# Peptides against a protein of PDB entry 7RZF: the designs that were tried, part 20

Target 1, 358 residues: chain A of PDB entry 7RZF
Amino acid sequence: PFQEEHLKQLYKIVPIKDIRNLYVTFPIPDLQKYYKSNPGHYLGHLIGHEGPGSLLSELKSKGWVNTLVGGQKEGARGFMFFIINVDLTEEGLLHVEDIILHMFQYIQKLRAEGPQEWVFQECKDLNAVAFRFKDKERPRGYTSKIAGILHYYPLEEVLTAEYLLEEFRPDLIEMVLDKLRPENVRVAIVSKSFEGKTDRTEEWYGTQYKQEAIPDEVIKKWQNADLNGKFKLPTKNEFIPTNFEILPLEKEATPYPALIKDTAMSKLWFKQDDKFFLPKACLNFEFFSPFAYVDPLHCNMAYLYLELLKDSLNEYAYAAELAGLSYDLQNTIYGMYLSVKGYNDKQPILLKKIIEKM
Target 2, 358 residues: chain A of PDB entry 7RZF as posed
Amino acid sequence: PFQEEHLKQLYKIVPIKDIRNLYVTFPIPDLQKYYKSNPGHYLGHLIGHEGPGSLLSELKSKGWVNTLVGGQKEGARGFMFFIINVDLTEEGLLHVEDIILHMFQYIQKLRAEGPQEWVFQELKDLNAVAFRFKDKERPRGYTSKIAGILHYYPLEEVLTAEYLLEEFRPDLIEMVLDKLRPENVRVAIVSKSFEGKTDRTEEWYGTQYKQEAIPDEVIKKWQNADLNGKFKLPTKNEFIPTNFEILPLEKEATPYPALIKDTAMSKLWFKQDDKFFLPKANLNFEFFSPFAYVDPLHSNMAYLYLELLKDSLNEYAYAAELAGLSYDLQNTIYGMYLSVKGYNDKQPILLKKIIEKM

## One batch from the design tools (peptide; aimed at target 1 G44 G48 E50 K73)

Design b2_p13_1_s2 (made by RFdiffusion4, then SolubleMPNN; from b2_p13_1, 9 letters changed)
Fold by OpenDDE base, seed 5:
Structure b2_p13_1_s2 (fold): chain B 358 residues (1-358), chain A 13 residues (1-13)
Amino acid sequence: as target 1 above (358 residues)
Amino acid sequence: VEVRVREFGPPLR
């Protein structure tokens, strides 16, 4: 495990690829024994959230970050890491200290709100859905994976241990959250801008890097992170499916989509699933407009309309994706194409939101 | 389940 001398360190790393990344790493206890509560996943879900009031939403609004991943990572036996990783913009590379300040402001918000049982329940439900409707894996890979995880989980739980949450443990959430402090931080910045500014070479891969102590003033600044009023806990995810009923095959089920509605304004084709027997649906809508491709101006207006529509739907996109719902919007030469895919139970909710924004 | 809905705008007279 890292000793005190290995904490509060900044690594400037030269990549081979033209990438800009920030890694903020915290040493944490081994959480393996707590897999039934998985406090690191709870924190990763919140810190890595992409909805309104999230860390990513704020950092994107600043133009500093493109993507964010937060979560636990396995170390060696007996310790883990919690890592917040962001893809930096060119501007974000100039604001690394402020980005990390925002991370600590969000962490401080999580401390102020305390552990939320409803958030745990959502994680539990999402993981249960993911387990229940897990896709078939290649037998060789699956067997090898299961053999590997038998070292960590009881035989009776080996299939469920990575998915099924059982216990809400606010004490463990607080314990992990207490390790996410500036005094425990290790920072790595990956950028080609450090080329020719490094003094060390990594032994195994020849990666050029510089190691520096983070100044005490910077640590203090992060320790004094206040509550940023822009940070909010996510709202409840309304897209989490609860009904998984599979309707029996209709007696007249056709092997191809059947025309079930034909009107002057609409045609509807339906095909019941006769192959997968999953509580999933694909809704495809083609909207026809005589203006969609009449001239270059209308074509560009139709494009801009869809870009604005997609932007207006971003608030729901992440929550829907977490719940196994997706949508797609495309311009066509005839008008617009909309697709809604995933668990059928909450598709009407997502569809309604899309139509209300249109 | 695949559902395709085609909505036609009013016919240009």
Scores: peptide ipSAE 0.016, ipTM 0.422, DockQ to the pose 0.016
OpenDDE base, seeds 1, 2, 3, 4: peptide ipSAE 0.000, 0.013, 0.007, 0.000; ipTM 0.341, 0.378, 0.349, 0.310

Design b2_p13_1_s3 (made by RFdiffusion4, then SolubleMPNN; from b2_p13_1, 9 letters changed)
Fold by OpenDDE base, seed 1:
Structure b2_p13_1_s3 (fold): chain B 358 residues (1-358), chain A 13 residues (1-13)
Amino acid sequence: as target 1 above (358 residues)
Amino acid sequence: LEVRERTFGPPLR
């Protein structure tokens, strides 16, 4: 385990690949025994959230970060880490201290709001759906994975332990949040810009790096992180499926799509699933416009329209994706193509939102 | 997104 001397350290690392990454690492207690409540997953869900008022949304708005991942990572027996990893822009590389300040502002927001049972229930529901409708994995990989996790979970729970949440434990959430403090931080910045500016080489991989103590003034700045009014908890995810009913196969079900509606303005083709028997659907819409490809100007306007539409839908994209829904919008020579895929229960909600933005 | 199995490169020990 890291001692006090290993905390409040900054590592500047030279990568082989042209990448810019920031790793903010917190030593935390071993949470393995708390798998039924999984407080690290709760915090990872919120810190790694991509919706409005999220940490990522703010950092993207400033042009500093492309992607963010947050969560628990295994260390060794008896301790873990909580890691926030971001992909840095060139500008973000110049604002690492401010990025970390925003991280602590978000963490402070989580402390101020306290543990939310409804967020835990959403995590529980999402994980239960993921478990119930999990795709078949390659047997060799799956058996090796199961053999590995048998060291951590009871035999009776080995298949469910990574997915099924059972207990809301606000005390454990607060305990982990209490470890996410500036005095407990390890920072690593990965960039080629540190080439020729390092003084150490890692023994095993030959990675060049520099280690520096983070100045006390910087630690104090992060400790005094205020509540930033831009940070908000996510809204409830309306796309989480609750109905998984599979309708019986119709007696006249065809192996190919059948034309079920034919009008001057629309044709509708339908095929019932006769193979997978999952509570999923694929909705595909082709919109025809005589103007979509008439000349280069109209083609570019149609392209710009779809890019703006996609941008306007970004607020729903992440919540839909978490719930196992996806959409795609494409330009065609005849007009536009829309696809909505995933669990059928909440597809009408997503489709309605798309059409309302169009 | 939650960090589950992303193999972080070897943590600097």
Scores: peptide ipSAE 0.013, ipTM 0.432, DockQ to the pose 0.094
OpenDDE base, seeds 2, 3, 4, 5: peptide ipSAE 0.011, 0.012, 0.011, 0.012; ipTM 0.417, 0.427, 0.425, 0.421

Design b2_p13_1_s4 (made by RFdiffusion4, then SolubleMPNN; from b2_p13_1, 9 letters changed)
Fold by OpenDDE base, seed 1:
Parts: structure tokens; C-alpha cells; sequence
Structure b2_p13_1_s4 (fold): chain B 358 residues (1-358), chain A 13 residues (1-13)
């Protein structure tokens, strides 16, 4: 386990690949025994959220970060880590201290709001859906995975333990959140810009790095992180499916799509699922416009329109993706293509939002 | 997105 001397450290690491990454790591207690409440997943869900008012949304708005991942990581037996990792832009590499300040501002927002049972319930529902409708894995890989996790979970729960949440434990959420403090931080910056500026080599992989203590003034700055009014908890995810009814196969069901509507303005083809029997659908729309590809100007305007439309839909994209919904928008030589895929229950909600933005 | 398995972390010394 890390001692106090291993905390408040900055590592500057030279990668082999041209990558810019920031790792903000907190030592936390072993949470393995709390898998039924999974407080690390609760915090990872919020810190790693990509919706409006999220940490990532703010860091992207500043042009400092491309992607963010937050959550627990296994250490050795008896301890874990909570890690926030971001992909840095070139500008973000210059603002690492401010990025970490924003991380602590978001964490402070989570402390101020306290544990939310509705957020836990959404995590529970999402994980239950993911478990219930989990795709078949390759037997060899799956068996090896199950054999590994048998060391951590009861035999009766080994299939469910990574998915099914049972207990809302605000006390454990607060306990983990209390470990996410500046005094407990380890920071690693990965960039080629540190080439020739390192003084140490890692023994096993030959990775060049420099280790520095984080100045007490910087730690104190992070400790005094205020409430940033830009940070908000996510809204309720309206895309979480609740109806999983599978309609019986129609007697006249064809193995191919049938034309069920033919009008001057639209054709509709339908095929019922006769193979998978999942509460999922694929909706595909082709929109025709004689103007979409008439000349280079119209082609570029149609392209720009779809890029702006995609950008305007970003607020829903993440929540839909978490709920097992996806959409795709593409330019075609005839106009545009829209696809909506995933659980059928909430597809009409996502489709409506797309059409309202169009 | 939640971190479950990361292949590359800083050297855990």
C-alpha cells in the first residue's frame, strides 16, 4: 500500500507512442466485499459522465481534454485505486493543474449534493439490462474470465456479481468520496514532451520518467476547490428501457422485409425478428432530396448540416448510449441516412428528439 | 465511461 511519502507525487512519463494522457490516482480501500452496492461504480458513473454539467463537458469546452474515464481499478489484495484518466490536447498539457482543480471542484459538487438513490437505481437498472441481454462471448475467453472471478465471488453469484446491484449504501459512497482528496493524490502525465527531461528509468519496461513532489501551494489550491456552478448532476436517463416484451412471430412473417406502406412520399419496409428474439429494433430512414448532391456547394452544405445536427444531439447521445441506444447520421448521394438501433422501448423518444432537432 | 480494465497505468511502485 502507498505510504504518505508516495502521495502528492507527480510523475512525468515518456511514452513510446505519441499520446498525451493524465492519470489522477487515489488509493482507496478494497471494495471487493461491497460488490452488491459497488460504491466505486456509482462514483465512476458520475465522474465519468459525459452529459451536460459533467466534468468532461467542462474540460472539452475549454479545449483541454478529448476523453475522460473515471472509476475503480484493482490493485493487489487489500487495496484498490480510484483513477480519473483523460486524453489531453496540446493545450490541456499546459493546463494540468487547472484540469485537476476542475476534478476536485466536481468531487466537491458530489460531496455537496450527497449520495443520490435515484442515480444508484439507474445504475442498477442499466446493469440489470446489460446482464439480462448480454451477448454470447467466445467460450474460451468467457470460461477463463469466470475462472478468474471465482476467486472473488461466491459460486452462486459468479455470473451476476459484476452486474447486479442490490444495496444502496450512501455510507460507502461517502467513504470512497472522502478518499478522493488532494492530500491522497498521485498524478502521472504521459507525453513525448518529457523526452530528454527525465532522470529515472523503470526497471521492467525501460520507461523513462521523472518523479517530483507536488508543491504544497498546489495541493492547498486543490483543497480549496470551490463549488463551480457549471457542474451539475446528470438528469434522469429517459432512455433506460422498462418494457422488454417480445411480440409473437406473425404467421405470415417473411424471411425478408415486406413492403407495408407505399405512398408518393414514402415507402416502409418491415421485417420481424425471426432469429434473435430480443427486445431490440433497427430503424433505418433514407431521406431523398434532389438538392443534396446537385453541386459542390449543396453537397458541402448538406455535410455541414449533418455535422451541426450531430453536434446539437451530443446532449442526448451519451445517455442514449448508456441505455443501449445508438443513432447514426450519414450523407448520401440522394440525401441523408438516419439509423436508430437498440432496445425498442425508448427508440421513439430518441427518434423524436432527432426529428425535433432536424 | 467507467474504468474497468486498464492495460497501461503508471508504474505502480
Amino acid sequence: as target 1 above (358 residues)
Amino acid sequence: VEVRERRFGPPLK
Scores: peptide ipSAE 0.018, ipTM 0.446, DockQ to the pose 0.100
OpenDDE base, seeds 2, 3, 4, 5: peptide ipSAE 0.018, 0.016, 0.014, 0.021; ipTM 0.432, 0.431, 0.426, 0.462; seeds 3, 5 fail the geometry check

Design b2_p13_2 (made by RFdiffusion4)
Pose (drawn by RFdiffusion4):
Structure b2_p13_2 (pose): chain A 358 residues (1-358), chain P 13 residues (1-13)
Amino acid sequence: as target 2 above (358 residues)
Amino acid sequence: SSSPASFDSPSSS
């Protein structure tokens, strides 16, 4: 649907709720026919990746961006999109051309080195382990899902869809990586600061927007010279699991979790898993404090401190959320809360690091 | 709010 008259354009949209965002839209052909190599997931794994020396961490380091989501959007049949959607700070709205410039800097940093064998092997191993211990399904919604993808795949791999990968073909990685060029951009800015500046309005919904077609100054500023920032490729993962042993049932087997420790400091509830036999467990905690909800100031500093702890620890723990160990730490009325779940091997390192950062 | 960077492949009709 994107003919070249309406390419290289930058809209300005006025919202109702106060948000600030930047959408970068590329058009690409259909790649649902390529469901073995999956080049869109490769570029999605290399663009939207937090950690040391990556696209998001540098925009955090310049104070412009809270978070960004990569990957490719799929629309209808026979055509596909690719999106880099970002949200903005107060002075992140002043430097949009520089943000998109850094986006093409990281794209060019990934075009000078191109394909990687170990990233494909690592991602295929992760999907294979994440498929081998695939948990049980709720019977409603699961049959709708496997009847939702029954139209595309044959009868043998109705289940093993986007789980098992056979081949690493760098040609398609290079093909979809070439279609990401600044002659294929469509920038869209959402900000509430354009209240009285909008000429055009939407008939269906009634929203207002603009047409600031990007002059060629910034296009030929985008693709001209793009060496690097302080970017780097992600490093070897250490949260990949290796222990897949189901520990045996002990003498004192109980059907409900029993109180084992009762002190004036803490108490526990413990149950070995009897039904599921998956090499994974969930640990949860609830820390209490009478000072957490005393007045609005002390009920306000709790969200700020806990949020800055999540801000300063996502850079470390995104590899644990990517390998299958997910944690969550949010505040409650009484005190604060913690819940770490996932594979059975790497809970101590993650929970201990959470405490010592806490 | 703070959230980590990620990648997604949603679909539409």

Design b2_p13_2_s1 (made by RFdiffusion4, then SolubleMPNN; from b2_p13_2, 10 letters changed)
Fold by OpenDDE base, seed 2:
Parts: sequence; structure tokens; C-alpha cells
Structure b2_p13_2_s1 (fold): chain B 358 residues (1-358), chain A 13 residues (1-13)
Amino acid sequence: as target 1 above (358 residues)
Amino acid sequence: MSRRGTFEFPVED
């Protein structure tokens, strides 16, 4: 276990690759025995959320961070880590202290709101979907993985333990959240900007680094993190599928798309799935406009329109992706292409939102 | 699958 001298440390690391990363790490208790509630996954889901009012949304709005990941990592026997990792912009590298302040503001928001059973239920449902419709893995890799996890889970649960949540444990969520404090932090900044400013070399990989104590003033600043009114819990994910019914194959099902609607303004082709038998669909729309590619000006306007449309849809894109839905928007020489893919149950909701933004 | 935003670090064997 980390002793007090190992906490409140800053590591400045020189990478081989030109990357800028921040790792904010907290020692936490071993949560392995709590796999049925997985409080670390709950917190990772919220801290790593990309929707409106999320930590990432705010840090992106400031131009400091490109991506954010939150979650638990195994340590040695008897302890784990909770890690928040961000990809830093050049500007973000100058604002690391403020980025971490925002992390603690978001964590404080989670404390103020308390554990939410509906969020746990969404995590449960999402994991159940992921388990139920898991792709086939290569047998060798799968067998080796299962053999490894047999050390951690009962034989009867070994296939489900990584996926199926069973118990809402607000006490465990609060327990983990209580470990996410400035006094327990270990910070690593990875940047080439530290080249020639390091005094240590890591023994195994030869990585150059500098270790420094985080000043008590900075720790106190993070301890006094206020509630930032920009941070909000996510809204309920309306894209989580609940209906997985597979319609029976039609007797007259054609091996190719059949024209099922033909009008002056629209043609519709349909092909029923006769191969995969999954509760998934692929909707493809081609929109035709004589103006889309008539000249360079119109072409550029059509491009800008789609970029703006994509930007306006970003608020839904993350929630849809979590639920196994995706969309694609592309310019064509004839107009615009839209694709909506994934679980068929909530595709109409996503499609409606896209159309409303168009 | 590492979901976007949620990283379960694989146990390095």
C-alpha cells in the first residue's frame, strides 16, 4: 500500500512519442469482491461521461483537453487505483492545476448529488446488452482470458462477472468517492516539454522523469474546490435498447433489397436480415439536391452545413454510442448521405433528433 | 470493450 510519502506527488515524464497526457491517480481499496456492484465502474461512467455538463465537456470548452477516460485499475494484491486520464492540448499543458481543480469540482458535484440508482440501472442495462450481444472472440484468446479470471470469480459466474451488475451499493460508491481526494492524489504529466528538465531515469524502460512534491498550497486549492455550476449529472440515456425482438423472416424475403416504395420524391428499398438474426438495423438515406454540387461555392456551403450539423449533434452522439447506436453524415456529389446503425429499438429516436437539427 | 470515457484497465497478466 502507498504510504503518505507516496501521495501528493507530481511526476513529469518525457515520452518517446510526441504526446501530452495527464494521469490523476488515487489509491483505492481492492474492489474485486464487490464485482456485482462495481462502484468503480459507476464512478468511471460519470467522471468519463462526455455529455452536456460533464467534466470533459467543460474542459473541451476551455480548449484544454481533447479526450478523458475515468476508471479503476488493478494494483497489487489488496489495492486498486482510480485513474482519470486526459489527452492535453498545448494550452491544457499550461493549465494542469486548473484541470485538476475542475476534476475535484466534478467529484464534489458527485458527492453533493449522492449515488443515483437510475445511473446504476443504466450501467447494468448497458452491460447486459454488451454481454448478450458480445461478438465472438478468437477461441485461444478467450480461453486464456477465462483461465485468468477464474482466479477472481466463482466458476458459475466467470462468464458473467465482468458484465452483469446485480446490486446497487450506494455505500460502496460513497466509499470510493471518499478516496478521490487531493490528499490522496498522484499526478503524472507526460510531455516532451520536460526534455532536459528531468533528474531521474526509470530502470526498466529508461524513461526520463522528475518527481516533485505537490505544494501544500495547491493541495489546499484542490481541497477547497467549490461546486462549479456548469457541472451536471447526465440526463437519462434514451437510446438504451429495451426491445430485442427479432421479427420472423418473411416468406417472400428476397436475397437483395426490394423496392417497397416508389414515389416522385422518394424510393425505399428494404432487405430483411437473413444471416445474422440480430436486433440491429442499418438505415441509409441519400438526399438529392441539384444545388449541393453545382459550383465550388455551393459545394463549400454544403460541406460547412454538414460540419455544423455534426457539431450540433455532438450532445447526442455520446449517449447513442454508449447504447450501441451510431450515425454518419457525408457530403455526396448529389447531396447528402445519412446512415444510422445499431440496435433497431431506439433508432427512430436518434433519427428524429438528427432530422430536427437538419 | 473499453467504453468511451470508462476505462477498465485490463489486468496485465
Scores: peptide ipSAE 0.029, ipTM 0.623, DockQ to the pose 0.287
OpenDDE base, seeds 1, 3, 4, 5: peptide ipSAE 0.015, 0.023, 0.017, 0.026; ipTM 0.582, 0.605, 0.576, 0.621; seed 4 fails the geometry check

Design b2_p13_2_s2 (made by RFdiffusion4, then SolubleMPNN; from b2_p13_2, 9 letters changed)
Fold by OpenDDE base, seed 5:
Structure b2_p13_2_s2 (fold): chain B 358 residues (1-358), chain A 13 residues (1-13)
Amino acid sequence: as target 1 above (358 residues)
Amino acid sequence: MSQRGSFEFPREL
């Protein structure tokens, strides 16, 4: 476990690749025994959320961060870490202290709202779906993985322990959240801008770094993080599938897509799944416009339109992705291509959201 | 699929 001398430290690290990353790390207790409630996953889900009022949404709106990841990481035996990792913009590299302030403001929002059973239930449902429809792994890799996790879980639970949530434990959520404090922080900034400004070299990889104590004034600034009114808990995920019924194969099912609608404005082909029998569908739409590729101006306008459309859909994209739905939008020489894929139950909802933004 | 946002960093075996 880190001693007090290892806390409130800033590491400036020189990468080999041209990357800008911030790691905000908190030592936490070993949560392995609490796998049935998984309080670290609950907090990771909220802190790492990409929807409206999320930490990432605000940091993106500032132009400081591209991506954010929050979650637990294994440490050595008897402790773990909670890590918030962000990909920094060039501007974000200048605002690291303020980025971390926003992290603590979001954490303070989570304290103020307290543990939410509905959020736990969504995590439970998402993980149950992921377990139920888990892809086949290569037997060798899967067996090796299972053999490894037998050290952590009962034999009877070894297949389910990484997926199935069973217990809502608000006490454990609060316990982990209480460790996410400025006095417990370890900060690492990864940037080439620290080249020639380091005083240490890591022994194994020769990574150049500098270690500094975080000033007490900065720690105090983070300790006094207020409630930022821009931060909100996510809304309920409307894309979580609940119906997994597989319709019986039609008697006249063709091995290829059949034309089921032919009109002056649309053709529709349908192919029932006769192979996988999954509660999933692929909806593919090709839109034709005589203007899409008529000249360079119209071509560029069509590109700009799709970029704006994708940006306007970003609020739904994350929630859909969590629920095993995806969409794709592409320009074509004839117009536009739209694809919606994943669990068929909530595809109409996502498709409707896309069409309403078009 | 690496879920964006919530990474349980995989246990290094």
Scores: peptide ipSAE 0.042, ipTM 0.713, DockQ to the pose 0.329
OpenDDE base, seeds 1, 2, 3, 4: peptide ipSAE 0.035, 0.038, 0.039, 0.023; ipTM 0.688, 0.695, 0.698, 0.617; seeds 1, 2 fail the geometry check

Design b2_p13_2_s3 (made by RFdiffusion4, then SolubleMPNN; from b2_p13_2, 9 letters changed)
Fold by OpenDDE base, seed 2:
Structure b2_p13_2_s3 (fold): chain B 358 residues (1-358), chain A 13 residues (1-13)
Amino acid sequence: as target 1 above (358 residues)
Amino acid sequence: MSKRGSFEFPKEE
């Protein structure tokens, strides 16, 4: 177990690669026995969320952070870590204290709202989908993985334990959330800007670093993190599939796309899946405009239009991706291309959102 | 696929 002397520490690390990263780490109890509720996954889902009102959304709006990941990591026997990792911008490197303040503001928001059963249910449903439609792994790697996890799970549950959530445990969520406090923090900043400013070398990899105590004033600042009104819980993910029905193959199914609609303004081709038998579809739209590529000005306008459209869709992109949906928008010499891919059940919802923004 | 935003760090073997 980490002693108090190992907490409230700042590590400045010189990377080999030109990267800027921040790691905010909290020691937590061993949660392995609670795999059926997985409170660390619940918190990782919320802290790592990318939607409106998320931690990442706010930090991006300030130009400090590019990406954010939150989750649990195994430690030594009897303890784990919860880690928030961000990719820092050059500006973000100057605002690390404020970034961490925002992390604690978001954590405080989670405390104020309390555990949400609907969020747990979404995590459960997403994991169930991921399990059900998991790609085939290479047998050797899969068997080795299973052999490893047999030490942690009952034989009867070994295949499902990493995926299938069974129990909503608000008490355990609160317990983990209570460990995410400034007094328990370990901070690591990774940047080449620390070159020549380090006094220690790591024994195994020769990594240069400096260790410093975080000032008590900074800890107190983080302890007094207020509720930031910009932070909100995510909305319900409307893209989570619930219908997985596979329609029977039509007797007249062609091996190639068949023209099923032909009008002056539109042509539609359809091909039923005869190979994969998954509850997935691929929708491809090509829009034709005589103005899209008529001259350099129109070409640039069409490009800018799509960039703005993509930006306007960012609020849905994350939720769709979590639910196994994706879209792509591209300029073509004839106009615009749109693709929507993934589970077919909620594709109409995503398509509608795209069209409403067009 | 590592879900964006939520990463279960792989158990170090």
Scores: peptide ipSAE 0.040, ipTM 0.711, DockQ to the pose 0.307
OpenDDE base, seeds 1, 3, 4, 5: peptide ipSAE 0.034, 0.037, 0.023, 0.039; ipTM 0.677, 0.700, 0.630, 0.711; seed 5 fails the geometry check

Design b2_p13_2_s4 (made by RFdiffusion4, then SolubleMPNN; from b2_p13_2, 9 letters changed)
Fold by OpenDDE base, seed 5:
Structure b2_p13_2_s4 (fold): chain B 358 residues (1-358), chain A 13 residues (1-13)
Amino acid sequence: as target 1 above (358 residues)
Amino acid sequence: MSRRGSFEFPREE
């Protein structure tokens, strides 16, 4: 574990690539023995959430952050880290202290709300779906992975341990959350703007960096993080599939799409899956408009329309993606293309939301 | 597909 001298430190790092990243790292106890409850995953799910009222949503609204990832990472010598990593905008690089303040405000919101069993249940369900419908891995890689994780899990659980949540442990969630404090923070800022301003070089890769103590006044500001009324827990994910029934093959199933509807305004083609037998579907819609490509103005208007539509759907995109649903919207020379893919159970819900925004 | 949001950083092999 880090000594006190290693806490409350700021690292300014010069990257090789032109990237701007912020890493906010907290030393935490080893959570490996708690894999059945996985409190680090619970917190990572909430802190890394992209829906309305999330940390990322607020930081994006300010133009400071593009992406956010939260989660646990293994450490050396039987401890772990909880890391919040963000991709910084140029403006965000100037507001790192405020970004971290917002992180602590969100963490304070999680403390105030306390552990939520329904959130745990969603994590459990999502992981169960991921396990049940896991893609085939290359045998060599899979065997090597399994051999590695045998050191951490009972033999009987080695295949399920990374996926199947079994126990809601609010005490462990609170324990980890109690480690996510300003006095326990390590901050790393990665930017080319630190070139020529560093005084140390990392031994292995020659990475240039500067280490500084975070001022006590800054730590105190973060310690005094209040509740920000913009932060809310996510709503229940309505896209999580619950029905995995595979319909029997129709007697007249064709190896190619069959025209099942032909009207003046629409044609519908259908092909039943005869190969994979998964509870998944692909819905593809092509919309035709004589105005879509009539002139440069209409073409640009059609483009802008889809960009606005995508923006308006962003609130659902993350929840859908977590649940194994995706959509795609594209301009075509004839109009628009819409695709909805993934588990078939909740596709109608996503499709309805898309249509309601159109 | 990189799950956006909750990333368990892969165990360094």
Scores: peptide ipSAE 0.040, ipTM 0.716, DockQ to the pose 0.334
OpenDDE base, seeds 1, 2, 3, 4: peptide ipSAE 0.032, 0.038, 0.038, 0.022; ipTM 0.700, 0.712, 0.708, 0.630

Design b2_p13_3 (made by RFdiffusion4)
Pose (drawn by RFdiffusion4):
Structure b2_p13_3 (pose): chain A 358 residues (1-358), chain P 13 residues (1-13)
Amino acid sequence: as target 2 above (358 residues)
Amino acid sequence: SSPADRGKSFNSS
């Protein structure tokens, strides 16, 4: 649907709720026919990746961006999109050209070195382990899912869809990586600061927007010289699991969690798993404090402190959320709350780091 | 958005 008359354009949209965002839209051909190599998931794994020396961490370091989501959007049949969607700070709206410039800097940093063998082997291993201990399904919604993807795949791999990968073909990685060029951009800015500046309006919904077609100054400023920032490739993962042993049932087997520790400091509830036999467990905690909801100030500082703890710890723990260990730490009325779940091997390192950062 | 959805693809509604 994107003919070249309406390419290289930058719209400005006025919202109703106060948000600020930047959408970068590329068009690409259909890659659902390539469901074995999956080049879109490779570029999605390399663009939208938090951690040391990556696209998001540098934009955090310049104070412009809270978070960003990479990957490719799939639309209808025979055509596909690719999106880099970002949200903005107060002075992140002033430097949009520099943000998109850094986006093409990281793209060019990934074009000078191109394919990687160990990233494909690592991602294939992760999908294989994540498929081997696939948990049980709720019968409603699961049959709608496997009837939702029954149109595309043959009868043998109706289940093993986007789980098992056979081959690493760098040609398709290079092909989709070439289609991401600044002659293929479509920038869209959402900000509430354009109240009285919009000429055009939407008939269907009634929203207002613009046409600021990007002059060639900034296009030929985008693709001209792009060496690097302080970017780097992600490093070897250490949260990949290795212990897949189901520990045996002990003498004191109980059908419900029993109180084992009762002190004036803490109490526990414990149950070995009897039904599922998956090498994974969930640990949860609820810390109490009478000072958490005393007045609005003390009920306000709690969200701020807990949010800054999540801010400063996502850079560390995104590899744990990527390997299958997910944690969550949010506030409650009474006190604060913690829940770490996932594979059975790396809970101590993660929970201990959470405490010592807490 | 959850951080686990940062590198994943999605469908049009």

